# Peptides against a protein of PDB entry 8BZL, part 20

Target 1, 228 residues: chain A of PDB entry 8BZL
Amino acid sequence: SYDRAITVFSPDGHLFQVEYAQEAVKKGSTAVGVRGRDIVVLGVEKKSVAKLQDERTVRKICALDDNVCMAFAGLTADARIVINRARVECQSHRLTVEDPVTVEYITRYIASLKQRYTQSNGRRPFGISALIVGFDFDGTPRLYQTDPSGTYHAWKANAIGRGAKSVREFLEKNYTDEAIETDDLTIKLVIKALLEVVQSGGKNIELAVMRRDQSLKILNPEEIEKYV
Target 2, 242 residues: chain B of PDB entry 8BZL
Amino acid sequence: SRRYDSRTTIFSPEGRLYQVEYAMEAIGHAGTCLGILANDGVLLAAERRNIHKLLDEVFFSEKIYKLNEDMACSVAGITSDANVLTNELRLIAQRYLLQYQEPIPCEQLVTALCDIKQAYTQFGGKRPFGVSLLYIGWDKHYGFQLYQSDPSGNYGGWKATCIGNNSAAAVSMLKQDYKEGEMTLKSALALAIKVLNKTMDVSKLSAEKVEIATLTRENGKTVIRVLKQKEVEQLIKKHEEE

## One batch from the design tools (peptide; made by RFdiffusion4, then SolubleMPNN)

Design b1_p9_3_s1 (from b1_p9_3, 4 letters changed)
Fold by OpenDDE base, seed 2:
Structure b1_p9_3_s1 (fold): chain B 228 residues (1-228), chain C 242 residues (1-242), chain A 9 residues (1-9)
Amino acid sequence: as target 1 above (228 residues)
Amino acid sequence: as target 2 above (242 residues)
Amino acid sequence: SENAERLFL
């Protein structure tokens, strides 16, 4: 019977499987999110795609809905489950509430899903953190982070994965109202932040931008090089 | 340390899933399977290890399975696990066809199985499947496709790849010899033989030890064909002459 | 390990 309890409290009150899932996140490549004035930007460190691998199938940034995007760090297969559940919820919300989800709503949904996997017998926590960005219907740009515990918070800027500490330190120093005054400056801030941890410059960066009332745009390498 | 090795679906202190990693390691002991995407088709080539004189010859393919009219797969790993997963693939494909009155897209079938695999890494009381699969297929969305999935429930699309014994060496050879954009099915077949000849733990490659299936489009229909032994012999002979 | 690295993105 005890073998069903994967996530249990230690004598000192720790949930070790949650903490270890957070360590799994640190094995993921770096992702960064920045909220600008009228833009949200996700940047990720490209994992070296094998020469013969189809790049289409290696995505760290995905759309959850027309107004919401997510980047993740950690277990790829776990991420797929979360993404699929989130997408279904976004569609369900549109059908039942007749409005798209707010970024906070879908973040809370994902967080609740993660939390349930920390409390359900015979389930391990998800080994992923996520940066969730988008626009609410009122045009407000949002950035949220979730972790394996099911906690979530709103951010101006944040990072997850291996280089997250260095990227956050950079953002803490360089995130100013002036630095996000324009869309281009916001994009530049994300690139500069990623360059703290990414080797070989812009070639190893993937960038996604979402502007108000616009769909997710993945920048091509040439577009990225313009900001470097 | 041992506690994390013995229990399924738990993270190690370092954030590793050792049971998944061990399942992946177990696949390295299985026979080699290759997949190669060409401009005009896609192929699977698999090592056949179990040649017994008393085996009924009616079993045309030991390692290559037709999933539906547009997809086939090869397996490396635990045979019993492979049988369960291949059956599940067929069921998923059939249920989709019945529900939507069209064939399941290739990647969607792969992901559906990968979600099952992932579940066996997250839900307690279950062990990971000790199986990797190569999938070949055609659909109207992406044309000819090659996918690989592992015990984690991770998958990827490939131009060419290998699973099973000596897979790393095979992948290295494929990286050297695969010509992007110029690969014909004929050249892919030759490449498959070349790689198998070097990666199989046999002194001499024989047609009895190799299964090859091709997936092509003819008159707007997908054709999945397992090569006859004589055809494989000819490919081997041609390779030996070069 | 190579296997470990494949699990993470």
Scores: peptide ipSAE 0.400, ipTM 0.801, DockQ to the pose 0.774
Fold by OpenDDE base, seed 1:
Structure b1_p9_3_s1 (fold): chain B 228 residues (1-228), chain C 242 residues (1-242), chain A 9 residues (1-9)
Amino acid sequence: as target 1 above (228 residues)
Amino acid sequence: as target 2 above (242 residues)
Amino acid sequence: SENAERLFL
């Protein structure tokens, strides 16, 4: 049975382990990314943190560098490996090239890493998709998505995880130039998109905002409620 | 679908890693380990199952391991796997100390081991470690800390948590009785005994069946102390009087 | 099922 082997082609040309890794992503909580005019916003469904768990150690959004942030869906431990590799690459790039990475560059690095794990006989694919947002050195906002296969594309808006289909359908209908005309409207769009799948509004949403020439800001619950 | 249960590093059609889940299930049959964070310290409490009179070495602790001067851990799961992982923790901590001339931050030690665990879920020819760990420690960055890690390589920080047998029930009890911001080490010890008394499948809790370690700060130094049997007896007695 | 859910974020 080909589906039990290492990531190998089926007779029909499918890489079942990659497809199954994509199913693993769907078990993750929802993440959404939106590119505005001068802002990028990541929103995630907060996994119900156990009452006695330290929220500091439960993060679905992380900085890769000062100009790049990532949200993921899927296997948490797999994500940590990818994040650490990406962070090292961002620092290495700063040392060797003397400039921060472009969002595309780091996305391509992550994508290449994932792809290698689909082709190496002794490894399973990463069970994660990622939304990678940030600003290039020229001040251009960027949003990329990568999946377990190592494919990546640039997006205006996208979603990953269990509610991704519903969120994408919402974004397809509501992503307009008017809807992203201001930073606040862009944030509102992300919140509205997440509310399609997240119950209890602002309490179960985490938002990260990166504005042009500004550091990553994670909004507190009170700040999120202002947009609901 | 069950054919995916036998290979350690493959996804099921539903995107599940069954061998990791089964490793976690196996840990549920291990002896109970508790961790509780207090304002003035952190503790581990573990079930001692192997009381063999014929053991030549009186192990002060079967399930609680000192990792370095600032950290200790407790283990639930396969003993041989636990020995390998606890040794690796000590090596990681020592290498860091030698390299940086400072003790490794608690979370960094936890993550380093978790990356190893994760690798055993992703690289072929290996099975997941059948071990969960509770970590207690102190560092200058976050003070007293409690972490839990599982076979997947996931970890989290906790105010109080449990692994091993009846862990879900223990966690429920901890959620009910843990008073955030008001937890002293003394109250944490009492809570640990209370929870163990209810979660251990024993008719009567005895000091012989419980190991407790506390981590405190005295004069700017970390002190890791395994409670003496008499001290544990006193805690049990106090609980029985309540 | 509980163990499965713990693996994902």
Scores: peptide ipSAE 0.381, ipTM 0.782, DockQ to the pose 0.805
Fold by OpenDDE base, seed 3:
Structure b1_p9_3_s1 (fold): chain B 228 residues (1-228), chain C 242 residues (1-242), chain A 9 residues (1-9)
Amino acid sequence: as target 1 above (228 residues)
Amino acid sequence: as target 2 above (242 residues)
Amino acid sequence: SENAERLFL
């Protein structure tokens, strides 16, 4: 019965719906994450917002908790579901364990959620990848990526979305200890990486910065231009 | 491509959800609905297509639904789907009120429905709702608000927007004529009539073919009012004289 | 399509 969203193995062992969900991710605008020494930075390509649209309602970067934020690429509505569940889990963890989540913990939770949607005949995979950044309670900066399959890994730097390949190639060449020696250099690295795929410079970039023991800060365009 | 066109909630090889896209296409055939945010209020204007003389139930509004004391919506798309979703909105709003003893914030109501819409794009045995909605509301957090949602479960806040037939042309006109920060409810009403006159496939705009609702604040209370036919006639007449 | 583009961020 073709009326069911079925994620099944092909004869050659592929999960086509998962692979196609990964193609959906590539339709999203580019997001980049970089882990510095005492900073984590998310940068995203701004989608052109319609003149009469409220920019408040169009966000590619969101907080999951005080110590964790996420950027995503892919289906916006799918992302909202994942974000909401992750936020609930972060709060639940604080109540039950009396500590904030580790970045790995919440990433694993999201990954497990995604994986379950790849193994149910009544569900399609989530059409999103996510970059999850933050600080563990010990003050360690973390960056994780998760994809539609539910696979996740820790990264020094990574990118997702349509320009991810070019951004990753840039990061592979330019991510050095010297390039992340300071917070400002780390931010500059993210901007330079995004400029590989983003046209018209800093106006089309959104940056979120989280420093140790500080709240998430979304940089305004004027602040971004200082790093360009 | 055709294999994925008939399957609900399945990705195409290119990562597309064709059933969601087709649901959006279906909305393009529905009557035009406009929303405009003003400094002193927010309005919905909708095309009435089904003027049947034999319709016994004088629906005060065919396309504009009061959701609670602080919110209303208009719908473009499949009527049956619209009825289900508008009823669900009312239920969500009432459950929230009962639970928290305060009205649901506008964006929370919109997102709650959008989560339902999204679910119908992700769970097997379901099709997307063939409905887009415009929401108008007031809350203590953001004041007057206008939202749009589509079959995907996406939503956004707007200063002015349009759904349904000729929506792209309407949005273009709104972008040209909407004056940010200077929009009064009176000017918004005039703009709504102007846009509807150009976007409705009618030779002459008549009050019988237009529904308008305004949401304002009076004495610290939200007032949702559907304009009387005579009031709409006056707006049309004024536009024709300009 | 314009509709397709609206689905993604």
Scores: peptide ipSAE 0.388, ipTM 0.775, DockQ to the pose 0.801

Design b1_p9_3_s1 (from b1_p9_3, 4 letters changed)
Fold by OpenDDE base, seed 5:
Structure b1_p9_3_s1 (fold): chain B 228 residues (1-228), chain C 242 residues (1-242), chain A 9 residues (1-9)
Amino acid sequence: as target 1 above (228 residues)
Amino acid sequence: as target 2 above (242 residues)
Amino acid sequence: SENAERLFL
């Protein structure tokens, strides 16, 4: 039955459904992640929430655990499935291993989940990329990216979604040790990077900051404007 | 490309899920359903299209379903799909109650169904559900709530929204007339009638063609009430006099 | 196009 062979190799060795899932990611709004010295920062382009929509239910940044956060780009419903599975794994790890997950561990879990959906009969790939940030138990800040294929890599800085190319080009030019010397400079770098693609300034940016031994903090619009 | 339109839900070269988009398009042909959140309650108003005099069971509500003591929903789309999803909602709510000895939070019930909807967009041999839902509810976490979900498994919380036929026009009218923080259930009912009168493809709005349910809190209990025809007639009459 | 945009964040 042709219905089982969703993700198959082309004659030239391409997995078209994975490539097309990567195109779905580009339909998402931009997300950026930056690793500082003792801080990790996620920034996202706020989609204009419909006037009557509850902003609480439109989340592009979410906590996976106390020490790990994720931003995504692509299919919102697909993201919810991945987030829920990752949260369950974080809790399971705490119960079985008696320690929080490392950022690499949970990234690998998410990546493995995505990879299985590229190889399982009757399943399409997830139409999402994710930026996963946090702190390992030793206090090391981490940033990882994963894509629809199930690949993952560690980054100093990266971006996903519609404006990712422009944001990455900015980060490649401006990410220096001096630019991340302080927490405030790191936050400023993320804002400047997003402003390359976000129209109407700081009002359309959401920022999440995690510092060593601190919980996720979502900055309010007034706090963001101080960095603009 | 037509090749991606006719098969199990797969990505197009542009990263689109056409079967999900087509399911959403199909819902646009269904009867209109409105939801409005007020300070003292939440309501659903739905177009009643099939008034068959020969229907033996007085379905007090064709499109509005009680899910549990604290939640109700309205449906727009394929009737058979709607029946499956509403039954699943009731089962999820009941299983939660049995497991935790407390009612399921509103958003958790919505997300549980949305995960099922999403699965029907990702697994082979399945088509998306041709149904959008509006959910009204109360819980101790967020009080009165209104949610909308679509065939993709996306959902959102709303102060006011519309699904089904002429939903875009209805949403535009709701945006114009909805006053945040000042909406009473009484004003919400009047707004619902106003919007339905303009969005329903009927020459004259009648109580027979409109179903309205309200969810309120009385003495620390949730009360879900379907308005009687006489009450709906009074609302329509009041609108015609303004 | 409007339906497509609703699917993505």
Scores: peptide ipSAE 0.300, ipTM 0.705, DockQ to the pose 0.783

Design b1_p9_3_s2 (from b1_p9_3, 4 letters changed)
Fold by OpenDDE base, seed 3:
Structure b1_p9_3_s2 (fold): chain B 228 residues (1-228), chain C 242 residues (1-242), chain A 9 residues (1-9)
Amino acid sequence: as target 1 above (228 residues)
Amino acid sequence: as target 2 above (242 residues)
Amino acid sequence: SSNAEALYA
């Protein structure tokens, strides 16, 4: 029955549905994450919002908790499911453990959720990758990436989506201790990285900044232009 | 290609969900539904295709459904799927009201259904719903609202939008004629008639072929009203005189 | 297709 064998091993040991879910991620617009010294920055390529669409309902960057935010690439509806479950887990953790989640904890939760959807009968993988950034309770900035397989790793900087390869190549060359020495330099690094793949400058970029002991801030277009 | 077309909930090698895309294509063949947000209200206008003279009960609205006291929706796509989804919307809204003793916020109702739609794209043995919806509502959080959802479980808020047949042309017209910040319900009704007149596959727009509902606030209460045929005739006549 | 593009963010 097709219902039972959605994600199965190929004879050569591949999970085709997981690989194809990774191709779904590449159809998403580019997202970039950078960990600075005392800042984490998410940048995304703005998908062209239709003129009559409410921008409030178009979110590629979202808060999971006060200390954690996420950007994603891939299937928007799949992302909403993951975000909602992650938010519930963050709140549950606060209630049960009396502390906010660590960025690693919530990343591992999301990764485990994704992995279960690669192994559960009658479920397809999530067609999303995520960049998860935030601060641990000790004030340590963190950046994690998850993919459709349920793998996760910690990063200094990374990118997902359509332009991810070019952005990663840029970050590999330009991510230095000097490049992240200040919050402003870290923000500039993210913008420069996105400009490798985003046409028409700062107008097509959305930036989210989280500083230590501060809430997530979405930069307005005027604030972004100051860094360009 | 065809191997992935037959499976409802699998990715293609290119990372596409063909069954979801095909469900969206099916909606393109449905009757036109339009939503417009105004400063003083929100409206739905829908094409009535099934004018069968032998229909005993003229359902007051074929395509516009009251969900609760504060929300209504219109549907484009498979009627049976629409009935299931509209019933589910009513149940979700009722459960929320019972649990919280207040009406469900508009966006929360939309997202709850969208999560169901998404599940039908992810779980085996299920096909996507062949239905897009427009939602109109009022809540204390955002006031008047217009949402659109599709078979994928995606949704968005809109000032004006269209689903179903000739939706792309309708959206183009709305982009041209919608005046942000200046839209009254009266002007929105006129715009709806203008757009439907051009997008419906009819030689002449008639009141029998159009359903219109308005959602307004009167004395601190939401009022959902389906326009009478005579009111729609007057709107059409006014458009023809311009 | 326009439909395909609508599914991804």
Scores: peptide ipSAE 0.325, ipTM 0.758, DockQ to the pose 0.799
Fold by OpenDDE base, seed 1:
Structure b1_p9_3_s2 (fold): chain B 228 residues (1-228), chain C 242 residues (1-242), chain A 9 residues (1-9)
Amino acid sequence: as target 1 above (228 residues)
Amino acid sequence: as target 2 above (242 residues)
Amino acid sequence: SSNAEALYA
């Protein structure tokens, strides 16, 4: 059976391990990204951190560099590998090119990494999708998505993981120029989108915002409640 | 789907890694290990299943391993896999010390091993390690720390946690009795005995069946101490009197 | 089921 082999085509041209890796992504909690005018926002469903778990070690949103952050859905351990590789590349780029990476550049790097794991018979695909947001050096806000196949696209808004379909449907209806006119409205849009699938309101949401020429800010629960 | 149950490093149609899940299930049948973070230290307590009657009063720790001067771990799962991973931890820690002339930060050691574990779930011709670990340590960055890692290469920091047999029940008890900010090492030891007594499904806990290690700071140095059997007996006795 | 859920974020 072709579906039992790592990274082989079925007779009908399917890469089953890639498709199944996409199913692994759907087991992850929801993540949403929205590009505003001068802001990028990532929101994630906060899995109930076990009461005794250190919250610092449970992060679905991470910085890749000062100008780039990523949210993911799927296998946590796989995500760590991708994040570490991306961070090394961001630093390497700064050293060799003397400029930060563009959001597209680092997205393409991650995508290429994922793609290589779909083509090697000795490796399974990464079981993660990622939303990558940030600012290019010119101050342009960017949002990209990658999937287990190594495909990537630029988005205005998107969602990954569990409930991503419902969140995307919400965003398709509600993403307008008016809805992102201000930073606060953009944040509110992300929260509203997540509330389509997240129970118990703002307490189960983690939000990260990156504004133009500012570092990544993780909002505290009190800050999130102001938008609910 | 049964066709994926026996194969390593492949996703099921549902996006599951069955061999990783089965490794975690196997660990659920291993001897109980718990860790508790206190304000003044951190501890590991582990079920000892092998009582070596022929040990010449040599204090033998079956499940608790010193990794370096600042870290120790406890293991639940396959002993041979545990030996490989604990040796790797020691090597990683030593290489770091040689390279940077300072002890490896606790989380970095944990992540380094977790990356190895993850690789055994992604690269062909490998099986997952049938091992979960609890790590205790001290570093200058975060002070006293407790981590847990599983066969997937996931890890997390904890105030208190448990792996192995009846771990879910143990974690539930820890959630009920752990008082954040008020936990002393003394109270943590008492809590460990309380939880082990219930988790091991024994009518009476005996000191011969329990290993306990504490990690403290004395005069700016980390001290890792495995409790003597008499000390464990005293803790058990105290618990029985309460 | 609990083990499966632990793998995904």
Scores: peptide ipSAE 0.339, ipTM 0.786, DockQ to the pose 0.793
Fold by OpenDDE base, seed 5:
Structure b1_p9_3_s2 (fold): chain B 228 residues (1-228), chain C 242 residues (1-242), chain A 9 residues (1-9)
Amino acid sequence: as target 1 above (228 residues)
Amino acid sequence: as target 2 above (242 residues)
Amino acid sequence: SSNAEALYA
């Protein structure tokens, strides 16, 4: 059966392991990204943290560099590998080029890494999709998505994981210039989008905000409740 | 589907990694290991299954391994896999010390091994390690720490957790009895005995069947100590009197 | 949590 081979085409031209890796992404909790005018916002569905688990070690949003952050859905261990490789690349770029990466550059790096794992014999695809947000050095806010295939695109807004379809449908209807006119409205849009799939309200949402020339800020629950 | 469980590095149509799930299932049959974080220390308690009078008592522990001066771990799963991973942990810690002239932070050591574990789930011709680990340590960044890792290369920090046989029941008991912010090492030791007494597949808990290690700070140094059998006997006796 | 659920975030 062709579906048992890691890196082969089916007779009908499908890469089943890549498609199945996309199914792995759907097992992840929902993540959403929205590009505002002068803000980028990532929101994730919090998985119920076990009572005795350290919340610090349960993160779906991570910084790649000072100007770039990423949310992911899918295999947690796979995500860590991608994150670590991306962080090393960001540092390497600063050292060799003397400038921070553009959001596109690091997205392309991650995409190329994923693609190699779809084509290399004896490697399975990464079971993750990622939303990569940040600011370019010119101050332009960016949002990119990558999937297990190594494909990437720029977005105004997008979602990944279990509830991604419902969240995307919401964003398609509600993403307008008026809805992102201010930072606060942009944050509200992300929260409203996540509430399409998150039952327990603001308590089960994690939000990360990056503004121009500012570091990544993770909002605390009290800050999130102000937008609900 | 039996069709996707025969290969270590393929997704099922549903996006599952069956070999990793099966490795995790296999660990559920291993001896119980628990970890508890206290305000003044951290401990590991593990079931000792191989009790043979001819074993050289010079061995530190069957299931508890010193990694460096600031960290130890316990293992649940395949012993040979555990030996490979514990040796790798020691090498990683030593290489870091040589490179940076400071001890490796606890989480960095855990993640370094977890990246190796993950690689064995992604690269062909390899099987997942049939091992879960509990890590205890101290560093200047986070103080006393407890981590758990599984065959997938996933990990997390914990206040208290359990791996191996009856781990779910143990975790439930820990959730009930663990008092956040009020846990002393003494209370943690008592809790460990309580949980092991209920979760080990033994009629009576005995000191010969339990290994306990504590990690404390004394005079600005980390002290890793395996409790003597007599000390464990006293803990068991105290529990029986309560 | 099932072993399967533990793998995904």
Scores: peptide ipSAE 0.325, ipTM 0.759, DockQ to the pose 0.708

Design b1_p9_3_s2 (from b1_p9_3, 4 letters changed)
Fold by OpenDDE base, seed 2:
Structure b1_p9_3_s2 (fold): chain B 228 residues (1-228), chain C 242 residues (1-242), chain A 9 residues (1-9)
Amino acid sequence: as target 1 above (228 residues)
Amino acid sequence: as target 2 above (242 residues)
Amino acid sequence: SSNAEALYA
């Protein structure tokens, strides 16, 4: 019985399992990434944390290394696997190359991992897209996106998940050099972009910022409200 | 549609993992398990369904498993799957202890099993585990902890939660009655009995049908205790008097 | 389904 999860080509050349994994991503809450001049910002739609759930265990934004962080949309358990492997690779790179990964390097690693799961017999694709942001050692801010196919590209700004279309349309209209001239303006741009799809304002937004030579900072709700 | 239901866990056209969803649905038919985090401890309360008079050994705990000195779990779902997963938890915890000469952190044990569960949702020739778990534990990092994991390999930390039969109703009751910051183990036990009395498909709650374990800290050591039937009877009686 | 929604973040 061919009951193996095999990503195969359809007669018309489609990889249906990859396309369906992209539909799984759309079931995730929205995430947005914006590259500023000297800042990268990730914003996510906070899924309503159950009243009795520990918020500590509900994260859509995570550090991969000191210079790289990731937001994702799609299957939470799949994301954990990708995150863990990426973290191991970041540490391995530091040990073997004696330098932190570039944002492109770790993105390519994640993309390659995803691609292998689209081609490996007995594996389904990862049901996640990711926004990967950070700084290269030269201080250049980077934003990359990966999808279930293993495709990746560099972006100035992008969005993934349920509201990604609306957020991208907003960013296409509002992402200008003037709109990212300062760190605060860049943060405001992310918040405004998320507010296109997030109901009830800043309470349902999680925001993370990484500045040059600084670690990932997750903003508290009070800090977010200052930008709303 | 049927093509995606009968095969190894694959995505539907809508991006759904039906086999995982069906595994989660199957857990809804299992006996109720509750977990409640208190300031001074954490507890598991589980429905005992297999009360057979001809059982030669009354198993001290049918649904609550000690994992190590600092952690226990309760299971809802397929018993055989539960046995495999609980054994794996014990092995992971033991290997960690041997390797690092310290107990495995609670969340790390949970995540290790969740990665296994996830793999069974992604790798061909495997079906999801038809099991959800509640984990109680203590570690030096976060103190008393309560976690829930499902067949997807997703998990979360909780102040109080429920898995198995009538879990949604139980969670609703817990949300109403759980007082953050004010929950003692004593009050948590009372709450557990209250919720079980309403959510178990029984005419009358009896001590023979309920297993309760508490995890506390005494003299810098974790103490995992399964309540005696008499203690459970007293809790039930107290609830009936209120 | 509530189960489906629980899988996605």
Scores: peptide ipSAE 0.241, ipTM 0.693, DockQ to the pose 0.788

